# Ledger of designs, part 207: peptides against a protein of PDB entry 2AZE

Target 1, 148 residues: chain A of PDB entry 2AZE
Amino acid sequence: AQECQNLEVERQRRLERIKQKQSQLQELILQQIAFKNLVQRNRHAEQQASRPPPPNSVIHLPFIIVNTSKKTVIDCSISNDKFEYLFNFDNTFEIHDDIEVLKRMGMACGLESGSCSAEDLKMARSLVPKALEPYVTEMAQGTVGGVF
Target 2, 101 residues: chain B of PDB entry 2AZE
Amino acid sequence: GRLEGLTQDLRQLQESEQQLDHLMNICTTQLRLLSEDTDSQRLAYVTCQDLRSIADPAEQMVMVIKAPPETQLQAVDSSENFQISLKSKQGPIDVFLCPEE

## One batch from the design tools (peptide; made by RFdiffusion4, then SolubleMPNN)

Design b1_p28_7_s2 (from b1_p28_7, 15 letters changed)
Fold by OpenDDE base, seed 3:
Structure b1_p28_7_s2 (fold): chain B 148 residues (1-148), chain C 101 residues (1-101), chain A 28 residues (1-28)
Amino acid sequence: as target 1 above (148 residues)
Amino acid sequence: as target 2 above (101 residues)
Amino acid sequence: SLRVNLKFTIIRGDEVTKLDKLHHLKME
């Protein structure tokens, strides 16, 4: 009886760990798709323009975005060496990392929300190694979460 | 019996986890390849137009933060306090404001 | 509160304005 109880505890622990790894894998896949799609987009754009963009017109990854209402009053303090910044807002703000920005740009093909069109799914699949394609399909269908 | 069933389940879960680990390794390898590819890094950028598509500067102010690795970001967003603190250990922090146009 | 360790790259800026300059102007 005690042995079975111990194994059941272990079973539950492993199930939870698998669930966590599934989430991690999904995020990694989304990052890969987003990055490759971004690079592809920019490569195509530069080819069409027959030139790279002006160096000061682009923001290279990685970065963080902070946005708030234009009506929000912001007080900022900067250290002399620019090692420290302090921002005080009089209202709420949002913080987004570069991956989230890419997702909102559609670089992850809507896969992050399982809202892929047929064309989006085709693009997503084309941006991952063959071994990951089945998982991409499951993500698009919202069927991820089962144990293999 | 119950013991045999649980033992079998654990073996199957182990195999499933190993499969996940394998897929994750494939994915992390791809990301490393991207980080090591000079051309990819050159092309890994967004524009202000891209950022405007995320948060319209007509309604929202958009700040961009670029900081060295290991920079600490502390954010407080409550009814009593709205604050962001940035502390870098490896160099200066750059903060930019996206123009409306 | 939210605390996170970040990995960043420095922004190139001509289309975007640095806040350090804006801060300086505001304080004077």
Scores: peptide ipSAE 0.019, ipTM 0.846, DockQ to the pose 0.054; fails the geometry check
Fold by OpenDDE base, seed 5:
Structure b1_p28_7_s2 (fold): chain B 148 residues (1-148), chain C 101 residues (1-101), chain A 28 residues (1-28)
Amino acid sequence: as target 1 above (148 residues)
Amino acid sequence: as target 2 above (101 residues)
Amino acid sequence: SLRVNLKFTIIRGDEVTKLDKLHHLKME
């Protein structure tokens, strides 16, 4: 009985670890899809324009976005070497990383919310190695959560 | 028996975890390849138009922060304090204001 | 506190106004 109890504890520990890795893998897949889709979009756009955009008109990854109301007053202090910044706001703000921005742009094909069309899913699958395609399909169907 | 069943479950879970590790390795490798590919790096950008679709500068002030890896960002958003602190370990931080449409 | 784990390291200027420059000018 005690031996069985010990194994059940171990089983639960492994299940939790697997669950965590599943979450991590999903995020990695979304990042890969988003990045590759962004690159593909821009490549196509530049080809259509027959030239790259002006160098100062684009923001390269990585970046972080901070947004707040235009009425918000911001006080900023910067160290001389620019290694340290301090921003004080008089109202609430939002922070978004580049991955979140890409997701909102649709670069992850709606896979992040399980809301992707057949075309979106086809695009998503085309942007990952074959070994990851089944997992992408499961993400789209919302069936990720079980063990393999 | 119960013991045999649990033992089998653990073996199956081990196989599942190994599969996950393999898939994660594939994925991280792909991301690394993107980071090392010059053309991909050149094309990995968003425009002001893209950012406006996320946060309209007509209504929101949008700052873009570009910082080296391992930069620490401390944010406080409470009733008393609204603050962001940035501390870089590897180089200077650049901050930009997105122009209003 | 959030530790920023970046996959890329690309630092380029763009046409958006640099806040640090504005800050420096205002302090003069």
Scores: peptide ipSAE 0.018, ipTM 0.843, DockQ to the pose 0.034
Fold by OpenDDE base, seed 1:
Structure b1_p28_7_s2 (fold): chain B 148 residues (1-148), chain C 101 residues (1-101), chain A 28 residues (1-28)
Amino acid sequence: as target 1 above (148 residues)
Amino acid sequence: as target 2 above (101 residues)
Amino acid sequence: SLRVNLKFTIIRGDEVTKLDKLHHLKME
């Protein structure tokens, strides 16, 4: 019947939406872990040094990075008010946001790849509320994707 | 029958989505708490050493860009054109170059 | 235009931003 067919379409729509939200939740969890881990690391480092790092030695979030070969020629034009930048490269470049940087730094405990060690998993679990721990475990095992 | 089965499936999916939304709300709440904690924000930074671990300045030039919210970024990476354009509406854009050592 | 080939340059000092403002760039 047409009614059943409509509901089947709706079912598929909802399943896809759930999958999208699952991906969003995973990303949010990774962000939370990465941020908390970063803060924890820096706090410990500053305690050991008994002082904060020099201002020019750190970059506060948020940021993006652009990297390219050191041989790449970059021409940069800047507006007078610095509201507009134009970079021209003679070769390929890469752009990474701060979250990606944190992931590559290991701040997400390798959870982003679902292959973290037992110790990394323990750290990751300690950085989220209790309600999120099961999901973190599933991420580590690569079993996320089911319907509740 | 078939209709009843599909209806039940949709109800189950609705419950699943609600549970998912709940978890997302918990997560976003934690992020907000971090955002509101001044000391945490002060400690939310990376070092040049961190950036070197991502892209070694001995081989790569590493540029850091800090821009106001809603800044537009246009990037073209093709054989004919390699370009990044930044346009801010709320303030100046800051650029940093990571040292090699 | 400026040719970017310096090892290290701070164009301007950075300031911390709240986490809720992360990923605020709009890609075109």
Scores: peptide ipSAE 0.018, ipTM 0.843, DockQ to the pose 0.038
Fold by OpenDDE base, seed 4:
Structure b1_p28_7_s2 (fold): chain B 148 residues (1-148), chain C 101 residues (1-101), chain A 28 residues (1-28)
Amino acid sequence: as target 1 above (148 residues)
Amino acid sequence: as target 2 above (101 residues)
Amino acid sequence: SLRVNLKFTIIRGDEVTKLDKLHHLKME
């Protein structure tokens, strides 16, 4: 009885650890897909334009964005060495990292929400190594938990 | 019996975790390769048009922050205070504003 | 990873101290 109890505790511990690793892996996969898809898009766009975009027209990763209503008053402060910034808003704001931006751009093919078309899934699969393709499929179907 | 079932479960979970570890290693390797590829890094950018799809500058002010690694971001978003504080340890922080047009 | 390249440490709910005024932002 005690042995079984110990094993049950261990089982639960392992299940939780697996769950955490699943989450981490999913995020890594999404990052990979989003990044590769972005690069692919831009490569194609530059090929069509036959030139790179103007330097001041693009924002290279990594970055974060802060957005707020255009009516929001922002008080911006900066240290002399630009090591420190302070922004005071009179209303709510949003912060997004570059990965979230890419996701919202559709660079992760909707895989992040499990809402991807057949074409989206095809694209997602094409942007990962073969070993990761089954997991991408599982993510799209929302059946990751059923595989392990 | 119960013991046999639990033992089997643990074996299966061990195998599953090993598979996950393997997949994670593959994925992290791919990400490292991408980070080391100069062409990929050159093409790793978004445009103001992209940002407009997330937050239209006609309605939203979009600020872009580029900061060195290990930069601390403190954010307060409450009815009383709306603040963002950035503290870099490795270098200057750059802040950009996307134009409406 | 992309996040590794960024490596922001996000702390929410802390007080901040005012610094010098920001003069301008770069328009892109």
Scores: peptide ipSAE 0.020, ipTM 0.852, DockQ to the pose 0.124

Design b1_p28_7_s3 (from b1_p28_7, 12 letters changed)
Fold by OpenDDE base, seed 1:
Structure b1_p28_7_s3 (fold): chain B 148 residues (1-148), chain C 101 residues (1-101), chain A 28 residues (1-28)
Amino acid sequence: as target 1 above (148 residues)
Amino acid sequence: as target 2 above (101 residues)
Amino acid sequence: SLRVDWNFTIIKGEKVTELSSLSHLVMS
């Protein structure tokens, strides 16, 4: 019947929307944890040093990185106003955003891959509001879906 | 019947989505607070040492790109050519090299 | 609600990848 067909369409729409929101929430949680962890690390480091780092020694978010073999030959062209860059490589390269860099630094406590030690999970939980802790736990266990 | 079953499924999905929305609201609120905290933004940085832990400059050349929002990055990575094109509309692009230790 | 103001658009072939960070999250 047409009514049944309409409900099936709606069901599929809702399932798809939930799937999208679930992935978005996980990413947002990882970003929150990574960012807070980075800030805490740097705050502690500056306190121990009793000064901030020199301005030209750090790179603030946001950024991206490009890496390639040290043997790769790179030709770079830059416009006078620096609005345009062109890089030509003679071999393959990699591009990474800042979030990926933070993850690789361990700032997300391995939660992104479900590879959390007990200490990592404890840290991750401490960096989110209490209401999100069960979800963080499920992410670490690879059993997301029980708290919504 | 099938119709009743679908109706029940939709009710359950609606409840699940509402719970999910609640968690997302909590999370986005936290992210907003972080974005509005000046001290947090000041401390939101990485060092060359951090970058070396990702890709060692002894083995890899590492470039850092700082660009305004909406900057376009076009990348070609094939056997025939390897190219990155950057085009900004809102200001200059800065590119830095991570030095070796 | 909070929205992401994307930092970069990366184009590889026909694929488009949007990049962002916490610094570009805005309320709208």
Scores: peptide ipSAE 0.020, ipTM 0.854, DockQ to the pose 0.126; fails the geometry check
Fold by OpenDDE base, seed 2:
Structure b1_p28_7_s3 (fold): chain B 148 residues (1-148), chain C 101 residues (1-101), chain A 28 residues (1-28)
Amino acid sequence: as target 1 above (148 residues)
Amino acid sequence: as target 2 above (101 residues)
Amino acid sequence: SLRVDWNFTIIKGEKVTELSSLSHLVMS
């Protein structure tokens, strides 16, 4: 009886750990797809333009975005060595990381929400190794979460 | 019995976790390959047009922050305080504004 | 360069002291 109870506790522990790893894997897959898709897009664009974009017109990863109303007043304090910044706003703001930006750009093919077209799914699958394709399919179908 | 059943379940869960670990290793390897590829690094960028699609500069001020690894970001967003603090340990922080069209 | 891990440590809910250099920005 006690042994069975101990094993049940262990079972729950392992299930939780697996769940965490599933979440981590999904995020990693989305990052991979988004990054590769971004690179592919930009490569194609530069080829079409026959030149790279102006250096000051692009932001290389990694970065974060802060946005707020244009009416928001921002006070900025900067250390002399630029190691420290302090921004004071008089209203609410939003912060987004680069991955979120890429997702919103559609670079993850809508896979992040499990809402992608057949074409999007095809693109997503093409951007991952063969071993990850089944998982991508599960993500697209919203069937992720099972223990395999 | 119950013991045998639980034991079997645990074995199956172990196999599942091992499979996940394997897939994660594959994925992280791919990401490392991207980070090591000079051309990919050069092409890993967004444009102001991209940023405008996320937050319209006509309505929103869009600020871009590039900071070294392990930079600490503290954000306060409450009715009384709206603040962002950045503290880097490895180098200077760069801040840019996305221009309007 | 691309990184596998997130580079920032984000801590929310903490206020910090104002720094020495100050500028003002109004986008309206």
Scores: peptide ipSAE 0.018, ipTM 0.849, DockQ to the pose 0.129
Fold by OpenDDE base, seed 5:
Structure b1_p28_7_s3 (fold): chain B 148 residues (1-148), chain C 101 residues (1-101), chain A 28 residues (1-28)
Amino acid sequence: as target 1 above (148 residues)
Amino acid sequence: as target 2 above (101 residues)
Amino acid sequence: SLRVDWNFTIIKGEKVTELSSLSHLVMS
């Protein structure tokens, strides 16, 4: 009947919205873990060195990375106020955001790719509020996707 | 019946979404707190060594771009054009080059 | 970005006009 059909459409709409939010939450969790893990790493490193690193040796978040072959010729044009940049390459390039960089550094504990060891999972759980720990566990197990 | 089943499903989905929203709020709140914490921001950095771990400067040129929020990036990567354009409205853009070892 | 309010809008497939100066900072 038309009534049932309407509810089925609504059901599907809600299911899709939930799935989208689940994806967003997973990304937010990964960001939180990666950030806190990075901060923790650097704190310990500075404590061991008894000093912060030289200012020009580090890049603070947020940032993006552009990489290309060293053989690539790059022309860079910049506005006087540095509000506008134009880069012209003679070959292909790659762009990565800081989150992806942190993930590749292992700051998200491999949670993003299903490569989370028991120790990694313990670390990941320790870096989120208690309320988020069950979700981290589900992410590690690959069981996120159902309705809870 | 079918109608009753669908009605119940919708109620359950509503509760699930509310729980999901709550978790998202917790997470976003944590991220905001971290972004506002001076000590955390001071320690939120990567080194050249970190960058080399993901892209070897011996083979790749690694450029780091720090841009204000809501900066627009236009990228073209095709056989005929390779270009990146950045436009900021909230402040200057800084560009850093990671040196080779 | 890890900052909640930080957004980087990526638009692909558009070419822009060239600008007038050059500069960058090398890490040390």
Scores: peptide ipSAE 0.019, ipTM 0.851, DockQ to the pose 0.124; fails the geometry check
Fold by OpenDDE base, seed 3:
Structure b1_p28_7_s3 (fold): chain B 148 residues (1-148), chain C 101 residues (1-101), chain A 28 residues (1-28)
Amino acid sequence: as target 1 above (148 residues)
Amino acid sequence: as target 2 above (101 residues)
Amino acid sequence: SLRVDWNFTIIKGEKVTELSSLSHLVMS
């Protein structure tokens, strides 16, 4: 009886851990797809233009963005060495990391929301190693969650 | 019985977790390869056009922050205080504004 | 210091985050 109880506790613990790892894996997959897709896009664009973009016209990863209404007044204090910044806003703001930006750009092929077209899914699959393709398919179908 | 069932479940869960770990390792490896590839690094960028596509440039201002590792970001968003604090330990922080069209 | 006039709307709670942890891929 006590042994069964102990095993049940362990079972629940493992189930929760697996659930967490599933979420982590999904995020890693999305990152991989997004990054590779971004690189591919830019490579193609540069080839078409026969030149790289002008310096200072692009932002290399990693980065974060802050967006707010154009009507928001922002006061920024910067240390002399630029090691410290303080931004004061008179209204609400949003912060996004580069991964989120890539997702919003469609670089994750809509996989993040399970809204992939056939072409999106094809692209997503092409950007991951073979071992990950089944999982990508499950993500697109919204069937991720089972223990395998 | 119940004991046998639980024991079997735990073994199956262990196998499943190992499979997840394996897949995660594959992903981590791929990301590492991207970070180590000079050409990929060169091509891993977004444009102002990209940034405008995610936030209406007519309505929103977009600020880009590039900071070294171990930089701390503190954000406060309340009715009485809207603040972002950045503190770097390894070097200067760069902030850019995405110009509106 | 910098002053910019913008209209801003964000709903986000207070948090402290290491910027290096936001991007899992660090290339610079």
Scores: peptide ipSAE 0.020, ipTM 0.858, DockQ to the pose 0.088; fails the geometry check

Design b1_p28_7_s4 (from b1_p28_7, 14 letters changed)
Fold by OpenDDE base, seed 4:
Formats: structure tokens, sequence, C-alpha cells
Structure b1_p28_7_s4 (fold): chain B 148 residues (1-148), chain C 101 residues (1-101), chain A 28 residues (1-28)
């Protein structure tokens, strides 16, 4: 039946689109949690210290991290106006965006890997609007994709 | 039958997608609020200790790059060449190192 | 970052010509 075939094609199309949106939503949720958690952590830390950290002791988002072995030789070149940079390495390097750094710091509560303790999950839920809490739960359980 | 089943599936998928769109809108709204909140931006930072937790400066050189939007980053990581090129169009690029202990 | 519009455009590309050598970085 041609009609059924057409609908099956459409079904597959929609499933794929939904899958893409699920991935996008998960990333958005992780970013939201990570940012809010970072802000919360720092707010608490500043309250405990009764002062903000020294200006030159912190790095504000956004940023990019480049890391390599200390044994790696790096040649750094810069334009006069600082608009252009060139780094030459004699060995491999890694590049990480700030979100990845936050994830590695645990700011996403392990939700990115589905490795959340009960406390982590509680924290994650507390950092999103109520409407997103069920999805956070699904992410933690690894049950995202069952078409809700 | 098959037709009825497919029709039902499509309806359910449509509802699911609408829900996803709604949730995504909520997320983007929250992120916008964060970006517009001065206090949040002030508190959106990491420390050298944080960076050390990611890559210990005792073993790794950690370089932080702050660049304006639309900065182009070209990276080559091969057996023959290891390079990073940065080109900004909107302003200067700043590079920082975490101090060694 | 979706927090701000300071996103990089990351492209895996070819070798770039050297510029002026950077002699100093800010340490935090």
Amino acid sequence: as target 1 above (148 residues)
Amino acid sequence: as target 2 above (101 residues)
Amino acid sequence: SLLVDYDFTIIKGDKTTKLKKLHHLVMK
C-alpha cells in the first residue's frame, strides 16, 4: 500500500528529527545545569570567604582551554594587534570549550554520562524549571528515547 | 490495521516533537536569562584549582584563550603537524596560563 | 557557550604561516 509506505517514510523522518532534538535538548539542559551550578558554587564560596576572589585568580566564561604535556614545546606567535595567534606544538594537544570544562568539573552533576548519585540528581533537578525535571530524570536513568 | 497504527504513531510523534520544542524553548529562555543576569555573569568563572582538576599543571600546560565572538579556530593535530590558528574579526585575543606550583 | 554569544568557529584546517613570536602571557 502506497499510503502506508508514505506514512512509514514520514514516521522515520519524524523519528530522526525527534532524535536530533532530543540530543539538542539534552545539551541545553546540561549547559543550564552546569552554568547554574557553577554560579551557585561560586556564590557560596564568595559568601564563605566574605569576599570575591582576586580578579586575576579567576577566568570568566566564555573561554577555550588548550592543554598539552609540559614536555611539549610550544611556539607561540601573535600579530601586532593580537587578532591572530599561531601555536606550533611538537606533540599532540587537546582543545576544550568551557562547557566541557564544567562537565569535567562535575558541574553537570554527572548527568552527561548518566552517572548521577541520588544527591547529584537532586541537585540537577533543583537547577532546572519544573517542566524539565522529568527529562532530567530520564537522562539520569538513561531512558531518553522512549518517545514521551 | 497497519494504516491505523501508522496514523496513531504519527500523531504520537507529533505530540512528542511539540513537547520537545516546548522544553527547548524553556531551556533557551533560561540560558538567555543567565546571559542577561549581571550577577550570574560575574559569578560565571573557574579558578586555577578548577583547571588543575581538569589537567594538572604539574603534568600539563594549560592555556586559556579568551576571544571575541566569531573567532575562527583552526586546529591541526596529525603526526606531521600540530598547530592551532586563531583569527579574530571583532577584537584582540587574550591568552592566559595557569601558574605552576 | 550558549550562555553568551562568544562562540568560536572551530575548523580543522591546514598549516598557518607564522606570525610574530609571543614573548609574554598573562598568568593567573
Scores: peptide ipSAE 0.028, ipTM 0.865, DockQ to the pose 0.107; fails the geometry check
Fold by OpenDDE base, seed 3:
Structure b1_p28_7_s4 (fold): chain B 148 residues (1-148), chain C 101 residues (1-101), chain A 28 residues (1-28)
Amino acid sequence: as target 1 above (148 residues)
Amino acid sequence: as target 2 above (101 residues)
Amino acid sequence: SLLVDYDFTIIKGDKTTKLKKLHHLVMK
């Protein structure tokens, strides 16, 4: 009886770990798709323009975004060496990492929200190694979560 | 019996986890390749137009923060305190604003 | 980010609304 109980506990532990890893893999796949898609977009744009963008017109990864209402008052304190910043707001703000920005730009092809058209899915599949294509398909269909 | 059933389940879960780990390794490898490719790094950028697409420039102020690795960001968003603290260990922090603001 | 690891600590609470002014201060 005790042995069976121990195995049941272990079973549950492994199921939870697998679930966590599935979530991590999905995020990694989305990152890969987003980055590759961004690079392809910019490469194409530069080819079409026959020039790179002006130096001060782009922000290279990595970065963080902070946005707030234009009505929000912001007090900013900066150390002399610029190693420390302190921002005080009089209202709420939002913080986004670069990956989230790319997702909102559509670089992940809508795969992150299950809003993936046939064309988007084709693009997403083309941006991952063959071994990951079935998982991308499952993500698009919302069928991820089963045991392999 | 119950014991045999549980044992078999654990074996199957182990195999499933191994397959999952394999896929994760493949994905991680691809990400490393991207990070090591200088051409990809050169092309890994967003424009002001991109930034405007994620927040309405008429209503929102958008601030971009470029910080070195291992930079700590502490954010407090409460009724009595709205604060962001940045502490870098490896170098200066740069902050940019969208020009349309 | 794929390229940089950040340490994020977010403390959530109730939200309030106020108006904007930007002040820049240099701290020692």
Scores: peptide ipSAE 0.025, ipTM 0.860, DockQ to the pose 0.200; fails the geometry check
Fold by OpenDDE base, seed 5:
Structure b1_p28_7_s4 (fold): chain B 148 residues (1-148), chain C 101 residues (1-101), chain A 28 residues (1-28)
Amino acid sequence: as target 1 above (148 residues)
Amino acid sequence: as target 2 above (101 residues)
Amino acid sequence: SLLVDYDFTIIKGDKTTKLKKLHHLVMK
């Protein structure tokens, strides 16, 4: 019937919207875990050293990373006020944001790939509000994506 | 029947989406709290050692770009053109090179 | 980064261009 068909269309629309929001939530959770884990790491390190690191030895978030072969020739043009940059490469390059860097550092506890040890999962759960813990567990198990 | 089942599905999906929205609000709130916490921001940094663990400066040139919010980045990575363009609206852009070990 | 209220808009100058990730790096 036409009515049933209309409802099926609406059902599919809602399912897709939920799927999109699930993806967004997962990314937000990963960011939260990664940032908090980074802060904890650095806090502990500074406490052990009884001092902050030298200013020129650290890069504060946010940042972007660009990497290329050391053999790549790079021409750079900079405006006088440093508001504009132009880089020309003679070969391919890669761009990564700070979140990806933190993930590669293991700050997200391997949750991004579902590669969590028991300790990793424990850490991840400890870095989110209680309401988010069940979702973190689902992410670790790879069971996220279903309707809850 | 079929209609009854679909109607029930839609109700359940509505509840699921509401729960999802709630969780997202919790998460975004936590991120805002972190952004507003001075101590957290002070401690939100990586070292050159961290960057070396990701891309070895002995083989890769690692460039760090710090740009103000709303900066636009245009990247072209094709066989004929390899280019990055940065345009800031709110302040100067700083670029750093990660030193080798 | 949402943590610092940062919005970095990436615009691809070529529709065929795809950014590479770190796991695609080949180190010698």
Scores: peptide ipSAE 0.024, ipTM 0.856, DockQ to the pose 0.222; fails the geometry check
Fold by OpenDDE base, seed 2:
Structure b1_p28_7_s4 (fold): chain B 148 residues (1-148), chain C 101 residues (1-101), chain A 28 residues (1-28)
Amino acid sequence: as target 1 above (148 residues)
Amino acid sequence: as target 2 above (101 residues)
Amino acid sequence: SLLVDYDFTIIKGDKTTKLKKLHHLVMK
């Protein structure tokens, strides 16, 4: 009766909350993998070069990027204290977060799209604690949506 | 009955959520460890080559923005207006261009 | 990034301010 109806509403509420948390966890895992992979890559590269890169040749996280066509006319204005910037474009532009950049670089091993090779999945698993490995596997298989 | 079934479902969902919370705690802990490791932060960078792999400077202008926390970004992308406004509260904003080779 | 104490608030809007011309910094 009314009690059953209340429980059904509660059930739906909990399912939605779980869904949201699943999405958050997936993003956290992707960030962890991407960052660890990036650090590992750069460490290896610096070891091979026997020196760090020139200071002005790299951008440390965090950052965002803005890209637009080379044909786009951009009017850029800056305040004296550099606290304010204004960019006017005559055409469309794109904004990307640093995490999105890392994903596009392949630092998340294709896990973000469920497009992991065997080697990609192996790498991804190696970059998370053991407790998270099963979840990484589920992400790669596209089966994360299930109830634990 | 139906009541017993629903009750059981809710118990299972509670257990699932608890497991999820546990995994999230593990993950956030790992991220904190990364943020606290000076060497890792030193190595957390991208290069011009990386940026070119995202958007080729031959075809796209690539601008990098480093801003302090709590910086506000307002973007309008429509046929009538194309604009980005940045306003920092804590310090200066740095803007970099990815050069073409 | 969640790895750094960083919060970049993105808001859809069209606030404008008259500012000085930008000087670019170029990566090496």
Scores: peptide ipSAE 0.026, ipTM 0.864, DockQ to the pose 0.099

